# Peptides against a protein of PDB entry 3WG5, part 269

Target 1, 218 residues: chain A of PDB entry 3WG5
Amino acid sequence: LAKNIVYVAQIKGQITSYTYDQFDRYITIAEQDNAEAIIIELDTPGGRADAMMNIVQRIQQSKIPVIIYVYPPGASAASAGTYIALGSHLIAMAPGTSIGACRPILGYSQNGSIIEAPPKITNYFIAYIKSLAQESGRNATIAEEFITKDLSLTPEEALKYGVIEVVARDINELLKKSNGMKTKIPVNGRYVTLNFTNVEVRYLAPSFKDKLISYITD
Target 2, 218 residues: chain A of PDB entry 3WG5 as posed
Amino acid sequence: LAKNIVYVAQIKGQITSYTYDQFDRYITIAEQDNAEAIIIELDTPGGRADAMMNIVQRIQQSKIPVIIYVYPPGASAASAGTYIALGSHLIAMAPGTSIGACRPILGYSQNGSIIEAPPAITNYFIAYIKSLAQESGRNATIAEEFITKDLSLTPEEALKYGVIEVVARDINELLKKSNGMKTKIPVNGRYVTLNFTNVEVRYLAPSFKDKLISYITD

## One batch from the design tools (peptide; made by RFdiffusion4, then SolubleMPNN)

Design b2_p27_1_s1 (from b2_p27_1, 14 letters changed)
Fold by OpenDDE base, seed 5:
Structure b2_p27_1_s1 (fold): chain B 218 residues (1-218), chain C 218 residues (1-218), chain A 27 residues (1-27)
Amino acid sequence: as target 1 above (218 residues)
Amino acid sequence: as target 1 above (218 residues)
Amino acid sequence: MSQVELLEKTKPVLLPITFEDIKLKKA
């Protein structure tokens, strides 16, 4: 019986143009091997909005399910990470993680204070995040509040409010709990039922370039 | 039976004088081949007002229907993109996209703050966007609010409010849903009923120049 | 045909939401 392959890769740090390259590489490998899914262990404080939008597009163009897993405990899918998660086929969180705080900003002033985004930009991202939530059948009201209230949620709250699909302690529990779930967005135009009954887990290592850029941006 | 040709081309990035050249090239190719329509997959954060107005004029002078399709998921027809869409023969949006945020600005200051447009400029664009909406039989009140409230809408909201005509996941669904629709503005002085029953879809590739300018403006 | 004298030399820019400068807030 051909074993279903599930890839696992880690993306940690700021969301940048390089993070797009990581997503693209990881998803491409999993697509080439016709994997049942790829799980991206995500730990991000946020990052660039352009890179985030490109990552969401790349996920939505994936030929296989892309699962965003906020992992390990202590990790976050903060800001840009929340948008990426909401753009994905399934969201999971480990206990002791967080999601949200999606209000766009223009940067930090010299004194470390936030430079607020103008209403035009804020309203754009409200519409964008609501669209991601609606498309994925997730809580669009809470998605809006991730911006308007700078809301952050625990895994239990995010599950309760219908923002995420799974709370899992590790990859094995994630696979067990998500087995038989439908993707929240289409894969190549079709909602896919995940089959994790007989899987081989393959870990993707970061490239040398991935390690170097992570080191420079940390 | 002669197959109706539908061209599909992508325009991504900032609206500039170069974006006008892209629209002109794509529409000219489709006109020369007597296409049933051209679909422009639009993903833009906005751009120059002068280039936008020239693009709208070029669309309205088209000898074939020009369909603006906000695609893929995660794309936007923001700012200048909304005006372009409202000036077109049909607007479609993919799920997970956005439209709106049309308030004109003069630029960004050195600290990244928006330089607001004077009332005269704002009022000009209010009149202009309302005219585009009225001419196309779209919601002129919402078009005004795209400026006065910096409003952004999801595809579902934009459809509900009568800003757009189609929500579609892909080109095939777009063709299916828009088949038999009348253009929202005239083609060569006549409202055209779209015939997508037996179509050949032809994708136009960006020119080398198109790729280079996109790379420089990203 | 009323010459809308678009007065001052400041070309109205429907400024792209330059997503380049938009940082989605670091938590």
Scores: peptide ipSAE 0.072, ipTM 0.362, DockQ to the pose 0.067
Fold by OpenDDE base, seed 3:
Structure b2_p27_1_s1 (fold): chain B 218 residues (1-218), chain C 218 residues (1-218), chain A 27 residues (1-27)
Amino acid sequence: as target 1 above (218 residues)
Amino acid sequence: as target 1 above (218 residues)
Amino acid sequence: MSQVELLEKTKPVLLPITFEDIKLKKA
């Protein structure tokens, strides 16, 4: 009986155009092997909005379920990471992680102060994040508050409020808890029931390029 | 009968990327020798949040229990040190030490005044510290108050409020009191019962590099 | 100009909590 394959890959650091390339590469590998899903272990403080939007599109165009797993403990899906998570087929968080803080800014001034985004930009991202939440059947009110109140949540809070689907300590617990769940958005126009029974977990190592860019951006 | 080994190492000063290297080195040595635990004698006023988060991750990825011991008397696990402690397998404090004061800042102005962190950052760290407390079964309300009220606690208060597990005057008393305790977070997915019966204590000396960097940052 | 074009042009940074510059308060 052919074992279902689940891929696991790590994305860490700022969301940039290179992060898009990582998502694209990882998802493409998993698509080619007809994987049951890919789990992206995400740890990001945030990043560029353009890159984030492209990543969301790439996830939504995936031929397989993309699970965002905020991992390991101490990791975050902050800002851009929250948008990416909300655009995904399933969100999991490890204990000791966080999600939220989605208010857009124009950057930092030389003194380290935040340059606030104009209301037009803020309102655009409010509409955008609400749309992601609504499409995925997640809490759109909290999604808005991630911007308007710069709200950040623990895994337990995020689960309680219907922002995420799973709290799990590791990949094995994630697979166990998410087995039989439906994707929160369609895969190729269909909501897929996850089958993590007798799965083979395959880890995707970062490419040499991935390692190099991570090293340069740290 | 093979004696259980407990390593003891000291980390003193500001939390930086170099402090991460110290934690990584010390834990790696203890892992290689299959130690029962490593005790980190911690004395820190705080430091960089990025380094702190990486240290927490490294502790949580440890193959052996990591005990944070706020030591000697007069030492503190201030700010970043509290996060590190809350991310560890067990917290001990010596009498005359302190823990807390976790409010994030952007830095100090030229006049020595604090540059306050924006609400976004503060809220992120509130969620983060609460998550660490919740994961470890420690007092999440007090953890939040370490930020919102900039609360600092004595060892006796911290024990009373369920922030820490042990008050001990020295390593021998720590080993005696923590013997038979379970780790507050898992080691390799399992809560470990500490066995400090017939242990050999091995002290790790700071590397030459550790001494040099400590000297430069003092 | 569409809000999308503005976003591309303004390149809004969803604040990386660049924890790099965040100092946890020294006591």
Scores: peptide ipSAE 0.046, ipTM 0.349, DockQ to the pose 0.069
Fold by OpenDDE base, seed 1:
Structure b2_p27_1_s1 (fold): chain B 218 residues (1-218), chain C 218 residues (1-218), chain A 27 residues (1-27)
Amino acid sequence: as target 1 above (218 residues)
Amino acid sequence: as target 1 above (218 residues)
Amino acid sequence: MSQVELLEKTKPVLLPITFEDIKLKKA
């Protein structure tokens, strides 16, 4: 029996236009192979808002479920990573990871102090993150507080508050726990029930381009 | 007597398209004010090759000398940072910094192992980094070894090997040591002799945009 | 200026941590 394929890929580091290219490539490969899902192991401190929004859009346009998995332990879906997670079909976190801290800033001054975003920008992202939470049936109040309070949550808190769907130690536990769950947003206009009963896990390596960009950005 | 202005700006973190925007903004401000030079305090582990190449081009198109200063102690001009430095009018390093480790990769696998760049890409960057070194009258053999051996150097080694021009503890020592030096590449088609005898140091803060992008990419 | 135009012009960034902190996470 042809096993349903679940792709797993890693995205690490800052969210940039290149991170968009990584998402696009990984999702495209999984789409072409009619995968049951793609799991993106995400570890990011954040990144560009424009790139983040494009990534969210690319996820929402995916022909297959995209699961954001904050992994490994010690990883974070910080800032832009939280937005990406909230824009995805399912969020999982490993124990010892974090999510949140989404306040938009204009960067850091020479002394390392944060330069605040103007209220107009902050309010835009409040509206945006709340929209992502609402669209996915996740906690929009907490999503707002990720900005207004720079809130960060543990996996257990995030699960408890209805920000995420799964806490899992590894891919096998993730597949087991998420089996039979519905996607939190539509895939091709329909909420999909995940079927991980007889799957082959395929790991995607970074492309030649991904590795080059990662090396130079690392 | 109107003091010659030397601008100082900080660029920290991964080299991205946003880092290009930072360089462009900083250099443009200094150009508009007819500064004697701009010093970019650089601390980067690396970044995107495309962004790096654009930054190098922007530096080479500068109407004023651009000094890359690897600062503070503990900072690095790693990977893309080395290319940027080699593409600049003068390289300085603080004690306790590093330069090198320029091997292009395609990223990291799930197990944290490096995914190697194909030979075609590696060879492209070998040719590119050697060109930067040769054009600036710097050690092209060492520049190649930054890739082929993943070589990293201390400031003292880099100075000794003719990779950089100055080791300096701070901006004042940098200005003092670099005073009377010629730029290693042309400014508007001419090699410029730096004049730091009676200068005002002006620190540029990150823009509102720079701070926001830095916050998301950090 | 619309919010979209502001975003396109400013290309905002979402980071909880400084460039310093990002660099530290890559290390």
Scores: peptide ipSAE 0.025, ipTM 0.219, DockQ to the pose 0.095; fails the geometry check
Fold by OpenDDE base, seed 2:
Structure b2_p27_1_s1 (fold): chain B 218 residues (1-218), chain C 218 residues (1-218), chain A 27 residues (1-27)
Amino acid sequence: as target 1 above (218 residues)
Amino acid sequence: as target 1 above (218 residues)
Amino acid sequence: MSQVELLEKTKPVLLPITFEDIKLKKA
């Protein structure tokens, strides 16, 4: 029986307009090959809100399931990464990773202090993150607390609270555990049951541009 | 019977990007020789959070067991050192050493007072350190208290509370006590039983660069 | 100012926990 393809790609670093280009490229490749899914190994401290919203929209428009996997151990889906995860078809985390800390800011002052966002902006992102959680059948109360309490969770806590769907040590365990799960949001208007019983895993390498920008933003 | 090799290397001083290079170099040498393990004699007051997280990732990606040994007596795995230890395959401490005091800060003011990290950052590191402890089957409650209470522990306390695995006076006692122990995290996806029955101990010297940077950062 | 205009004008940052400035140092 012909193996279904699962793509795996890595996105690391700050969420920027360039990160949108990475997501778009990876998802487009996987769509073109009619992949069963794409797994995005995500490690981000956060980034730009505009880029984040564009990425969420791109994921929601995907013709195939997009799985956000917070990986490797020590990685995070912090701030913007949490929004992206909540906008995806399935969230997985490796042990030793974290998710949350979603409070918007305007930046840092010269003394390193945070410049707080005005209440209107904070309230917008509260509504936005709650909407992402509700649409995906995830814990909207905790999603709000990622902003209002600057909450961060372990994989075990996130699973317990119904923020994420899978804790997995590696891609093989992820595929095994997520096999037969339904996507948390629709793919082309339908909830998809994932089939990872007989799959070929294909790794997508970062483009030269991806490597260069990662290097410049580090 | 061919002796299994155990490497021993020393890392001392502040955790920086250069410390990452030291870990990477030492582990790579030991991996190339298919060593049974590498023991890192660690003495650190702390350092950069970014470098710490990169080091944790490098340890978790190791093809061989990485044992953190807080040594010699009087040494500490303070702050960043605690995170590194909690991310490792086995923790040992010599009598007269300490572990803990993991609260993140933004720096020191001109008067020497601590500039506190915002709650968002503190909560991120609480989640991160708890995740490291949980993944390694170590005491996550105490790991949290290393931040929230600025807790520091003796080797005996750390052993009692299930933070560390071994108290040892020297390398020979460490090898003897850890022989037959399973790693607290996987090596190449599997928990490894350490075999120190017939081993050759090889000491890795710091590179010239290692000596120079240690001298500059001191 | 509409909420959209406010977002466009302020360009809010979802706190890159820039770990570069974070020190884990014993007090």
Scores: peptide ipSAE 0.044, ipTM 0.342, DockQ to the pose 0.068

Design b2_p27_1_s2 (from b2_p27_1, 17 letters changed)
Fold by OpenDDE base, seed 1:
Structure b2_p27_1_s2 (fold): chain B 218 residues (1-218), chain C 218 residues (1-218), chain A 27 residues (1-27)
Amino acid sequence: as target 1 above (218 residues)
Amino acid sequence: as target 1 above (218 residues)
Amino acid sequence: MSQVEKARATEPVIEPITFADVKKLRA
């Protein structure tokens, strides 16, 4: 029986292998406690494609609902962050946040210019992002445009276009609005109706390792 | 008499000679047990052309149906993975997966740009992939476009265009949907009708060798 | 050399991305 517990954890910064370890640790803790869900407060400019894909897989393998919450105001789920969100059971955004800008790149030149990915790679990620959108019943056309047009959206736009499910100012509003919603992808093969009635909110702190690596990457 | 057994095994990562050894081992185990089929859960970005061609041959020589299942969500059967899928007895994809992007390349330059294959090599693989599609009664036009346009598809698109046979969320749904389907290529010279009525599912774990090499390649 | 032999000799790579490239790729 799921405890009436919701975990909340923060992930900030570039998407790397270390970010995968954070997701894995946080989700594992929430799974072990049979939580109703975990909310990941996400703020990322993007990052590595490999780490992103691994994170998406880890979310999809979760035994509990994983809610991506673009938070706080001023945060973004840009690039890799958008893929992660689209791979999740529910997306929420705070006012003043953004999502999108998903075009893959090879990196930056010495002058700071973008080194474009070849069409082969871009087309691969178009198919990938569209598949995530379709699986989750989200707007696949907009998902493609996140790449092809480097589109970025506000929370209100993302909600309107069916990219995300909730706009919420804080965790309490998120829980209130998402209560009774179905997950956009299955949990253990079933769409779960979120039950946030009489839930205890538990915050997960970054590990010492998490703090150390964040310090190195910032 | 085939035991009402279906094997399931996972193959993840680049297609190499080691990947061939995995396919060979898994198929051999399933053959020895007279399984109804083996399902290979495939997640690959591609790899070596030589290893790919050997894998296709090994699948085609199988004494039992080999089902390629692009799984889990977020996985891909990209490039070499598409050829392997097209060479198999049945293709399934999970939601959130992709297939395609089959253009051969010589490699990557120091700046990360693709080194293009000469036209002779590209044309060879166009003929090869079309042959696989035609033999399996799959869409040869799309198979060509996987090379010529570096096309990548979602599961829904791939199903719609007749590239794959099944979209399934998990093994249970795959077995349910593929029950009563004919293999797309012969098994021992005959098209087999898959019988997944009252089957036992047996999972194959990677060998110690498989784990060691995966650790080195990650 | 057959086209197959030539293809093998040139060690063509059939991948949209390698793990190395996926590792280098940013999104």
Scores: peptide ipSAE 0.023, ipTM 0.249, DockQ to the pose 0.070; fails the geometry check
Fold by OpenDDE base, seed 5:
Structure b2_p27_1_s2 (fold): chain B 218 residues (1-218), chain C 218 residues (1-218), chain A 27 residues (1-27)
Amino acid sequence: as target 1 above (218 residues)
Amino acid sequence: as target 1 above (218 residues)
Amino acid sequence: MSQVEKARATEPVIEPITFADVKKLRA
C-alpha cells in the first residue's frame, strides 16, 4: 500500500523574512507531494512581527496540515513562535520546552531595555492572538495572558489549559498521539482527520542558503 | 575484558559561544569512542543565555550520558551553569561548591549595576528552567526559585531538595556513587543505567584554542 | 471573514515591532 508521507523540517532561530522563506519552501515541497502532513520542529525566541504574520498566513493557506512541534527539549516557541503555533493545524511540544511570552515591543534601547509598544499596538496583538486561539478552538484567555501577563507555559500546562494538543518526546510519539486527531483549523476549508497509521517520515534539510543565513543570524 | 571508558573534561569560566565549542568537542570525542559517559567538571559564574541554551541542546542530543560535576571545591554552577546542569543526564557537586542564582539579566550598566530583564524574559526563563527540571525529574519549585528568589544552594541542600543526584569529593567517589544510577534524561530515547564497575578514566585536555580563549575571557 | 480577518480590519499603522530576543541576555 502506498505509504502516506509526513514531512519533518526544522526551523530554528529568530523569526525573520528568511524564516518565512523556510516555511514557504518546506510547506510547498510537502504540498507538491500531497503529504499527509508536515511537522515543523520549531525552536525560536521570537522575532519580527511582520514576518510572523506572513508565516501564520502561509500556514493557514497550506494545502496540507501543518503541525508545529516545539522541539527538541530545551526549545521554545517564544513570542512570535507562539503566534505561529496558534495559527497552525496542530501544536505539539516536547518535554522540556516552553511556549508564550507574546507581548510586542518596538525594540531595545541602547542600554538593552525594552522599548514598549504603545497600547494601540499591544491591543492589536491581543485581538490578533485571541482570534488565532478562537479560530483554532484553543484557550483564548491564556492567549491573551501571553501578552498581558507575559505568561510562559510548560508543555503540561499548555496541554492542560487547552493551548496545545500533544505532548510528545519524539516524532514517533507525536505521530502516534496525533493519529486520528482533527486539525484545529481547516485545510482547504475542511477539518482534516490526521492519518498516521502507515506513514513514511521524510526529513527536509535546510537549503545551503538556509544554513548560511542561520549561521549569519546566530 | 575491554574496559568501558569514562571521559573527564574541564569547562571553566563564562558561558560563551566558545564554551559551546568546548562542550561540542568534548562530547563528540566521547561519542566517537562510545564512552560509558563523559564527566564535565564545570566551574562557571554564568554567561550568555543563547550559548547556554545551545549547550543544553547539545547535551540533550548526546549519544552518551553527560554528567555535570561542579568541581573543584570552590567552583560554582552559577546562573547559566545551573541550566546546563539541569539539562544534563546527571548532576554531581563537590563539597564546597554552589548551584543556582539563575535570574536572567540584560547586562551591566557602566557603574556595574545589573540591568534587569523585563518580565517577559524572566517568565520565559522560569518556564524554561521548570521544563528542564520537570523533564529530568528534578525539583521544579526550586528551579523556579533559582530565578524568583535568586536562590543558591550548597551541594547538601541541592541533593536534599532533589536538584542534584550526587555529592562527591572527587571523580572516584563520583563514579562509585553514581554507579547503577539511571540517567535523569534519556540518551537516544532511553534512560541509561550507568555502569562504572570497570572503567578507564580518560582526561580530555583543552585544545590550544580553548586555552587561549579561556585566557582572553578570564 | 475569519476572526483573524476581523482583527486585521483594526490594522494600526504598525511601526516595525519585534518579539523576544535572547541573544542579548545573560543568565
Scores: peptide ipSAE 0.025, ipTM 0.301, DockQ to the pose 0.146; fails the geometry check
Fold by OpenDDE base, seed 3:
Structure b2_p27_1_s2 (fold): chain B 218 residues (1-218), chain C 218 residues (1-218), chain A 27 residues (1-27)
Amino acid sequence: as target 1 above (218 residues)
Amino acid sequence: as target 1 above (218 residues)
Amino acid sequence: MSQVEKARATEPVIEPITFADVKKLRA
């Protein structure tokens, strides 16, 4: 019986154009192999809004389910990471992780203080994040509050409030719990029921380029 | 039976003079082939007001219906994009997209702060956007609030409030839902009933020039 | 140039978020 394949890859660090390239590469590999899904182990403090929006688009254009898994314990899907998660087919979090804190900023001053985004930009991202939540059948009120209140949630809170779908300790538990779930957004225009019975888990290694850039940016 | 043709093209990024050239090229191709319509998949954060106004004029001068489709999910018709949409024959949005945030600005300061437009300019654009909405039978009050409140809406809100005509997941759903609708503004002085029965969908690729400029500006 | 054309030439950028500004925006 031909084993269904689930890919697992890691995305860690700031969200940049390079992070988009990583998402694109990983998803493309999984698409080419007609994988059942790809799980992206995400750990990000946030990053560039443009790169984030491009990543969300790339996920939503995926021919296969893209599962964002906030992992390992201690990781976060903060700021840009929350948007990415809300744009995905399924969100999982490991215990001891966090999600939220989505208020956009223009940057940091020389003294390290946040330069606030003007209301126009903030309102844009409020609409954007609410749209992502609504589309995915997730809590749009909380999504807005991720911006307006800089709210951050635990996995248990996020699950309780309908922001995420799964709390899982590891990939095996994630596959077990998500088996038979429908994707929260469509894949090729259709909601897919995840089939994680009799799957082979394949880990994608970072490319040499990925390693080099991670080394430079970390 | 000679298949009616619907063209689909993508416009992405900042609204500039080059974006006008793209609109003009795409619409011209569709006009030359007597297409039933052209669908412009729009994803823009905004751009230049002059280019925007020229694009609106070009759309309104089109010999065929021009449908603005905010696509893919995660895309926006922000700022200039909203004006362009309101100037079009039909507005559609994909789930997970946004529209609004139309307040004009003079630019950004070195610190990234918005330089506000003087009241005279703001009032001009209020009148302009209200006119576009009124002409198209769309919600002029909300159109004004896109400026005065920097309002941004989800597709569902925009549909509910009469800003847009269609929420559609893809081109096929868009064609299905918009079939039999009348254009919101006239084509060659007449309101046209869209006929998307037995249509051939033709995708227009970006020109080499379009690709090069996108590469440079991205 | 009509007053409208002059106003058009001096028109502010309706740039809520340019890709460049979104590029500069951190979320």
Scores: peptide ipSAE 0.022, ipTM 0.254, DockQ to the pose 0.070; fails the geometry check
Fold by OpenDDE base, seed 4:
Structure b2_p27_1_s2 (fold): chain B 218 residues (1-218), chain C 218 residues (1-218), chain A 27 residues (1-27)
Amino acid sequence: as target 1 above (218 residues)
Amino acid sequence: as target 1 above (218 residues)
Amino acid sequence: MSQVEKARATEPVIEPITFADVKKLRA
């Protein structure tokens, strides 16, 4: 039985292997305590495709629901962040956040210009993001357009188009609105109904390791 | 109850985010089938530190024992591969393989020379690798020396020094020798005794995705 | 060359992800 505990943690910045470590640590802590869910407050401009894929897999393997919450206002789940969100059990966005802009790139040239990904790579990620959307019962057409049109959406648009499940101003509103919702993907092979009645919210801080690595990577 | 199934998969080449995806996929398949264990035949010269850390975490979160098998003869668990091995539930090596050489680098200069990691990074990885060794009841002094001296060991040396648990020529010998061994780290919070009596060995192949990404990264 | 010698000759690549590695695929 899940404890009446909801973990909340923040993941901010570029998606890297370090970001994966944060996801893994946070989810692991919440799993160990048999939490009802973990909410990851996500604010990312994107990052590494490899790290992103790893994070998605880690989320999909979670023993508890992982809720991606694009938060605070002004935050984004851009690029890699969108994939992560689409790979998660529930997506919420705060007002004034964004999701999308998922076109893969090979990097930046010396002049700061984008090095475009070859069609093979772009098509791979189109298939990948559509798969994530389909598996989660989210809008695969919009997911494709996040790449093909570099589309970005507001919370209201994302909700309207069936990309996300909740628009919430804060954790309390998120818990209230998501209470009784079913996860968009299975948790341990089962779709789970979220039970946020009488939950204790526990905030996870970055570990010393997380802080150190953040400091090394920042 | 674990099925009398042991999965075997190969991971070869540089440790990247793609390598993580392979680990994750393979472990997930084995978990879903409640396998007694998964054996990862590892052959790597090293790779990305971030991907390595992610792989270690994924292994540590496995619902089943993950055995790193440095295989075939001529293979190595070099650099990142050593960390992965030290983070796993059991390490085996085939004759004619190697483990170690873990000094972190920032990359290669235009002339092909190593760009040395600053002391802060080196010390971080020293602490990290020692932690992995200690948690697994393996030789933390040697683990440190994998970095500080860029030490590499033979299977016989690694076994002698308590870095690894098994030297085996093939999967059958590995299963035989590791039968009844306890995992060096917990599986779902418990040290597990490996039961390789009357097991079916199932080989996992790279997915089409794995093959495609390998092709893109190679 | 002993496998140890070969292993010693393998340049261990633990590249910390530097944000500067602009050449890696990003989404």
Scores: peptide ipSAE 0.040, ipTM 0.245, DockQ to the pose 0.150; fails the geometry check

